# Peptides against a protein of PDB entry 5KEZ: the designs that were tried, part 258

Target 1, 320 residues: chain A of PDB entry 5KEZ
Amino acid sequence: NVAIYNPFRPWWERYQPVSYKLCTRSGNEDEFRNMVTRCNNVGVRIYVDAVINHMCGNAVSAGTSSTCGSYFNPGSRDFPAVPYSGWDFNDGKCKTGSGDIENYNDATQVRDCRLTGLLDLALEKDYVRSKIAEYMNHLIDIGVAGFRLDASKHMWPGDIKAILDKLHNLNSNWFPAGSKPFIYQEVIDLGGEPIKSSDYFGNGRVTEFKYGAKLGTVIRKWNGEKMSYLKNWGEGWGFVPSDRALVFVDNHDNQRGHGAGGASILTFWDARLYKMAVGFMLAHPYGFTRVMSSYRWPRQFQNGNDVNDWVGPPNNNGVI

## One batch from the design tools (peptide; made by RFdiffusion4, then SolubleMPNN)

Design b2_p26_6_s4 (from b2_p26_6, 16 letters changed)
Fold by OpenDDE base, seed 3:
Structure b2_p26_6_s4 (fold): chain B 320 residues (1-320), chain A 26 residues (1-26)
Amino acid sequence: as target 1 above (320 residues)
Amino acid sequence: SEVNERFRKYHAGFREWEAGLVAANA
């Protein structure tokens, strides 16, 4: 991915890929392979956050400022380490003036235009699908158990399916023969927009963002909410079917939301309430649970916003 | 800070919803 130095190596640089090489600030491919092996050998499975909707931002300077040293040029859509070129992006499909998503009520914009400047891959192309599948299959062959698909809302479900259909079975050294990768898709659906979580059920589980949001309001006793109202928690609260839901109290994004830890979203910053929420989540049978492991950073609020929301995990001069 | 901006825009609807809740309880 792009190596960002202003601010200094933020967490979000990981979501600006320039290649599918497994060399990042966390380590190289050999180290990753070693970790996966050691984890699998003790029954701990690895799921990769796969950034496949886009490459890096369109305004990033061309050069070799990347975690693996690969050259890239956003201006010309040149990513030779893949390789991608101008033919592999949706620039011509997006009809907005900016080239970015301007209206989230327009599903076509949401999927064909750039997410905040991130170069949008043409996932309708078999070439692009194949390059992504090769990346994911390499990880599968290493021994990962599945994937979080980043920004799934911004990809056509059919394109995702086409990629998933190219995936290998899991590595038989650790998984039963014929095992399929576990897939969960990041889709933000709180209602009111044309794109629905149900559009993605066919590909795997989806994130249920209503879960953390609503649980936060209940635990905080907002709007007269009571714990007793959780009697029908899950589908009874309008959430997606349990067998399609990936649930969580907070994630890396909304942990840094409005005021560095969204208003309703509970985070480790509110330790007592957070423990209550996480405890409830783990005790309740609804959905597949994910527990956040984060870190403390020096929050500085200006006009209600944390200006240090970019701060990444503890590191040694950019190396974790 | 393009990806940092991604969060702001990607979660805009969520933050608006939260803002409404805060206002309702203020």
Scores: peptide ipSAE 0.034, ipTM 0.639, DockQ to the pose 0.039; fails the geometry check
Fold by OpenDDE base, seed 5:
Structure b2_p26_6_s4 (fold): chain B 320 residues (1-320), chain A 26 residues (1-26)
Amino acid sequence: as target 1 above (320 residues)
Amino acid sequence: SEVNERFRKYHAGFREWEAGLVAANA
């Protein structure tokens, strides 16, 4: 991915890929392979956060400032380490003046335009699908158990399916023969927009963002909410079917920023309430549960915004 | 940053909803 130095090595640089090489601040491919093997051998499975909707930002300077030293040129859409070129992006398909998503009520913009400048891959192209599948299959062959698909809301469900149809069975050294990768898709559906979580049920589970939001209001006793109201928690609260839901109290995004998804969301900053929420989540049968492991950073609020929301995990001069 | 902008836009619906809740409980 791109190496960002201003601010200094933010967490979000990881979500600006320039190649599919397993070479980041977390380690190299050999180290990753070793970790996956050791984990699998003791029954711990690995699921990879796959960033496949886009490459890096269009405004990032060309060069070799990346975690694996790969050259890239956002201006010319040149990513030779893949390789991708200008033919592999949706620049000509997006009809907005800026090239970015401008209206989230327009499903076509949401899927065909750039997410805040991030170069949008043409996932309708078989070539692009194949390059992504090769990346994911390499991980499958190493021994991962499945994937979180980042920014799934911004990809056409059919394109995702086409990629998934190219995937290998899981590595038989650790998984039963014929096992398929476990897929969960990040889709933010809080209502009011044309894209729905149900659009993606055919590809795997989806994130249920209503879960953490609503649970937060209940635990915080906002709007007169009571714990007793949780008697019909799950589908009774308008959530997606349990067998399609991946649920969580918080994630790396919504734990950041007041009023930007962090207000009702419970996090480790409110330790007692957070433990109550996590305990409830783990005890209740609804959905597939995910528990967050995060870190503290020096929050600094200005005009309701944390100016340090970019701060990544504890590191030594950029090395994790 | 682009990612910060992504967060702000990507979570726009959530921000609006939460802003309303905060205001209601203020």
Scores: peptide ipSAE 0.032, ipTM 0.635, DockQ to the pose 0.039
Fold by OpenDDE base, seed 1:
Structure b2_p26_6_s4 (fold): chain B 320 residues (1-320), chain A 26 residues (1-26)
Amino acid sequence: as target 1 above (320 residues)
Amino acid sequence: SEVNERFRKYHAGFREWEAGLVAANA
C-alpha cells in the first residue's frame, strides 16, 4: 500500500493499495505464511480484509513510496505491479463532476465513482476480476479460511459473485476437500438508501451495523431501554437474518467516529459497558460474532472530534 | 483523512440517528 508520512503512517494507509504483494508494515509474505500455518495447526483460522474495490487515492504522488517499494502513478492510473492501467478503472463510467461519489442515494455513483478519491476499479472487466481472484487465490493457497470484502457496498453484487466464482477451494491440508472460503461483506445499511444488505446475501454474510448501535443504546440505558428488551434480540429487532449477519460491538471505523467514536457505540474506552456488550454478544446465538482487538492512542478532542483518529496500531517497523 | 471522510459520509444516516439519541439523553 501507499506509505503516508503526513500524518505519520496512519491506519488508513492500509486501505490504499498499490499492489497485491504481501509486504506491509504488518509483515512480509514469509511471515504471513508462518502465521497462517501456526494458527491453522492449532485450530485458529484466518480471514483477510480484502481491499478489492479500489486502489490508492487519486491525489497521492507518483513514485515508489509504498510498503513493498512498487512504483505507482495515480495520475495515469498506472499500477505496474498488478498490472493495472487506465483501462482498468471506472473513470469513464462515473458521471459526477468531481469523479467522486457525490450522492449516496444514487446507487450508480456509489458503485462506479471514487470513494473519497480512491481510484475505483472496473470490476466489470474480466481482467480486473481475474487479477483480484489471483490475489485471493494466492491467499487461499497459503491457507486462509475466508475474507472480509471491504467496501462491498461500492461494488456490484454480480461483480463480486464473478470474482468469488473464480476462487479455489480451501487448502486441503487444513480444510475438508471442497470447502469454500468464508465470505462476509462490509455493507452499511441503516435504512433509507437504495442499496440494501439483502442485495449481497447471495455472496455471503453481511455486516449488521444496527447491532452495535442498538446494543449500545440498550447497555447505556438510553431512552429508557432495558436489558429485558433484548428478549427478542436479532430478527425481532429488525436485523438481517441470523445466517446472513456478521455482528460486532464496534469496528475500527465507528470506534473513530465523531466524538469518542460515536456516542452510542461502545468501545474499550468504556471498559465496563463494553465488557457487558461483548459478553452479551458472545452469549447470544444471533449472527456470526466478531470480537474487536484494538489499541489505545493519544486521543485529542477538538470541537468534539478526535484529531488523532488517524493513529495506527503500535508498530516498530520504521523501514517499510 | 480520506477513509475517515468516507466513514463520515458513509455513515451519515447513523450520525443523524445517533445525534437524535444524544439529544434525547443529554
Scores: peptide ipSAE 0.029, ipTM 0.616, DockQ to the pose 0.037; fails the geometry check
Fold by OpenDDE base, seed 4:
Structure b2_p26_6_s4 (fold): chain B 320 residues (1-320), chain A 26 residues (1-26)
Amino acid sequence: as target 1 above (320 residues)
Amino acid sequence: SEVNERFRKYHAGFREWEAGLVAANA
């Protein structure tokens, strides 16, 4: 991915890929392979956060400032390490003036335009699908158990399916023969937009963001909510079907969204309430559960926003 | 930042919802 130095190596640089090389702040491919092997050998499975909707931001300077030193040129859509070129992006398909998503009530814009400047891959193309599948298959062959698909709301469900249909079975060294990768898709659906979580049920599980939001409200006793109201928690609260739900109390994004989506969300900053919420989540049978592991950073609020929300995990001069 | 902007836009509906909750409980 792109190496960002201003601010200094933020967490979000990881979501701006320039290649599919397994070479990041966390280590190289050999180290990753070693980790996967060691984890699998003790029954811990690895699920990769796969960024396949886009490459890096369109405004990032060309060069070799990347975690594996690969050259890239966002301006010309040149990513030779893949390789991608201008033919592999949706620049001509997006019809907005900026090239970015401008109206989230337009599903076509949401899928075909750039997510906040991130170069939008033309997932309709078999070439692009195949390159992504090759990346994911390499990971599968290493021994990962599945994937979180980042920014799934911004990909057409059919394109996702086409990629998934190209995937190998899981590595038989650790998984039963014929096992398929576990897929969960990040889709933010709180209502009010045309794209729905149900659009993606055919591809795998979907993140249920209503879960953490509503649970936070209950635990905080907002709007007169009581714990006793959780008697019909799950589908009874309007959430997606349990077998399609990936549930969580917080994630890396809304953990940083005070006043902008973080007020009801419980985090480790509110330790007691957070433990209550996580405990309840783990005890309740609804959905597939995900527990957050995070870190403290020096929060500085200005106009309701944490100006230090970019701060990444503890590191040694950028190396995690 | 670009990703932070994504977060702000991605959670716009959530922000409005939370703002309403805070106001209701003030």
Scores: peptide ipSAE 0.028, ipTM 0.622, DockQ to the pose 0.037

Design b2_p26_7_s1 (from b2_p26_7, 9 letters changed)
Fold by OpenDDE base, seed 2:
Structure b2_p26_7_s1 (fold): chain B 320 residues (1-320), chain A 26 residues (1-26)
Amino acid sequence: as target 1 above (320 residues)
Amino acid sequence: SAADAAEAAKRRAKVIAYYEELNKNL
């Protein structure tokens, strides 16, 4: 991915790929392979956060400032380490003035325009699908168990399906023959927009963002809500079907939120309530559960926003 | 870059806005 130095090595640089090389601040491919093997050998499975909707930001300077030293040029859409070129992006499809998503009520913009400047891959192209599948298959062959598909809301479900149809079975060294990768898709659906989580059910599980938001309000006893109301927690609260849901109390994005809605999210900053929420989530039989492991950072709130929400994990001058 | 930071902040702001909207509907 791109190495960002202003601010200094933020967490979100990980979500700006310039290649599919397994070479980042976390280590190289050999180290990753070693980790996967060690984990699998003790029954711990690895799921990769796969960033396949986009490459790096449009405004990032061209060069070799990347975690694996690969050259890239966002301006010309040149990513030779893949390789991608200008033919592999949706620039011509997006009709907004900025080239970014401007209206989330326009599903076409949400899918074909850049997410906050991130160069949007043309996932309709078989070439692009194949390059992504190759990346994911390499990981599968290493021994990962599945994937979180980042920014799935911004990809057409059919394009995702086409990629998934190219995937190998899981590595038979650790998984039964014929095992399929576990897929869960990040889709932010709180209602009010045309894109629905249900659009993605055919590809695998989806993130249920209503879960953490609603649970936070209940645990905080907001709006007269009581824990006793959680008896029908899940589908009874309007959430997606249990077998399609991946649930969580917080994630890296909403953990950095602030404001009325953001304030509902429980995080490690509110340790007692957070433990209650996580405990309830793990105990209640709804959805596939995900527990957050995070870190503290020096939060500084200005106008309702943490100006240090970019801060990545503890590091020594960029080395994790 | 400063531009990257601004874009990232925009993404976070959208997430916050989603939850704020949800909370208002409770």
Scores: peptide ipSAE 0.015, ipTM 0.484, DockQ to the pose 0.362
Fold by OpenDDE base, seed 4:
Structure b2_p26_7_s1 (fold): chain B 320 residues (1-320), chain A 26 residues (1-26)
Amino acid sequence: as target 1 above (320 residues)
Amino acid sequence: SAADAAEAAKRRAKVIAYYEELNKNL
């Protein structure tokens, strides 16, 4: 991915890829392979956060300022380490004046235009699908168990399916023969927009962002809500079917105070209430559960927003 | 570069604004 030095190596640089090389702040491919092997040998499975909707920001300077030193040129849509060119992006398909998503009530814009300037890949093209599948298959062959698909809301479900249909079975050294990768898709559906979580059920599980938002409200005792109201927690609260839900109390975005769910989201900063929420989540039989592991950073609030929400994990001069 | 940093900040601001808009739909 792009290496950002101002601010100094933010967490979100990880979501601006310039290649599919397994070479980042966290380590190189050999180290990753070693980790996957050691984890699998003790029954711990690895799921990769796969950024496949886009490459880096359109305004990032061309050069080799990337975690693996690969050259890239956003201006010309040149990513030779893949390789991608100008033919592999939706620049001509997006009809907005800016080239960015301007109206989230237009599903076509949401999927065909750039997410906040991030170069939008033409996932309708078999070439693009194949390059992504090659990346994911390499990971599968290493021994990962599945994937989180980042920004799934911004990809057509059919394009995702086409990629998934190209995937190998899991590595038989650790998984039963014929096992399929576990897929969960990040879709922010809080209502009010045309794209729905149900659009993606055919591809795998979907993040249920209403879960953390509503649970936070209840545990905080906002609006007169009580724990006893959680008796029918799950589908009874209007959430997606249990077998399609991936649930969580917080994630990396909404932990930083501005993510989907608003101020109701509980985090480790509110330790007592957070433990209650996580405990309830793990005890209640709804959805596939995900527990957050995070870190403290020097929060600095200005106008209600943490200006240090970019701060990444503890590191040694950028290396994690 | 300074230009890259400015653009990154702009993108992050847009993301924040989007999340804030989504939160109104709860």
Scores: peptide ipSAE 0.013, ipTM 0.372, DockQ to the pose 0.752
Fold by OpenDDE base, seed 3:
Structure b2_p26_7_s1 (fold): chain B 320 residues (1-320), chain A 26 residues (1-26)
Amino acid sequence: as target 1 above (320 residues)
Amino acid sequence: SAADAAEAAKRRAKVIAYYEELNKNL
């Protein structure tokens, strides 16, 4: 991914890829392979956050300022480490003046235009699908158990399906023969927009962002909410079917106080309430549960916003 | 470069704004 130095190596630089090389601030491919092996050997499975909707931002300067030193040129859509070229992006499909998503009530913009300037891959192309599949299959062959698909809302479900259909079975050294990768898709559906979580059920599980948002309001006792109202928690609250839901109290985005769910989201910063919420989540049978493990950073609020929300995990000069 | 990093930060700010917009539907 792009190496960003101002602010200094923020957590979100990981979501601006320039190659599919397993060479990042977390380590190299050999170290990753070793980690996956050691984890699998003790029954801990690895799921990769796969950024496949886009490459890096369109305004980033060309060069080799990346975690693996690969050259890239966003201006010309040149990512030779893949390789991608101008033919592999949706620039010509997006009809907005800016090239970015301008109206989230327009499903075609949401999927065909750039998410906040991030170069949008033409996932309709078999070439692009194959390059992504090769990346994911390499990870599968290493021994990962599945994937979180980042920004799934911004990809056509059919394109995702086409990629998933190219995936190998899981590595038989650790998984039963014929096992398929576990897929969960980041889709932010809080209602009110055309794109629905149900559009993605055919590909795997989806994130249920209503879960953390609503649970936060209940635990915080906002608006007269009571724990007794959780009697029909899950589908009864309008959530997706349990067998399609991946649930969580918070994630890396909304942990910063500005993500989907807003101020209702509980985090480790509110330790007591957070423990209550996580405890409830783990006790309740709805959905596939995910527990956040994060870190403290020096929060500095200005006008209600943490100016240090970019701060990544503890590191040694940018290396984790 | 510093300019590239600053631009990246601006892009992230837009993502934050998007999330805030989504929260209006809660």
Scores: peptide ipSAE 0.019, ipTM 0.559, DockQ to the pose 0.693
Fold by OpenDDE base, seed 5:
Structure b2_p26_7_s1 (fold): chain B 320 residues (1-320), chain A 26 residues (1-26)
Amino acid sequence: as target 1 above (320 residues)
Amino acid sequence: SAADAAEAAKRRAKVIAYYEELNKNL
């Protein structure tokens, strides 16, 4: 991914890829392979956060300022380490003046335009699908158990399906023969937009962002909400079917106070209430559960917003 | 660069604005 130095190595640089090489601040490919092997050997499975909707920001300077030293040029859409070129992006398909998503009520914009300047890959192209599949298959062959698909809302479900259809079975050294990768898709559906979580059920599970948002309001006792109202928690609250739901109390975005769910989201900053919410989540039989492991950062609120929401995990001069 | 930082900040602001819009639907 790109190496950003201002601000100094923010967490979100990880979501700006310039190649599919396994060289990041977290380690190199050999170290990753070693970790996967060690985890699998004790029954811990690895699921990769796969960024496949886009490459880095369109305004990032060209050069070799990346975690693996690969050259890239956002201006010319040149990513030779893949390789991608201008033919592999949706610049010509997006019809907005800025090239970015401007109207989230337009599903075509949401999927064909740039998410906040991130160069949008042309996932309709078999070449692009194949490059992504090769990346994911390399990980599968290493021994990962599945994937979180980042920014799935911004990809056409059919394009995702086409990629998934190219995937290998899981590594038989650790998984039963014929096992398929576990897929869960990040789709933010709080209602009010044309794109729905149900659009993606055919590809695997989806994130249920209503879960953390609604649970937060209940635990916080907002709007007269009571714990007793959770008797029909899950589908009874309008959530997706349990077998399609990936549920969580918070994620890295909404933990920073401005994500989906807003101020209702419980985090480690509210330790007691957070433990209550996580305990309830683990006890209640709804969805596939995900527990957050995070870190503290020096929050600095200005006008209700944390100006340090970019701060990444503890590091030694950028090395994690 | 300073220019890159400015653009990054703008992008992040857009993300925040998007989430704020989504939260209106709760």
Scores: peptide ipSAE 0.019, ipTM 0.557, DockQ to the pose 0.820

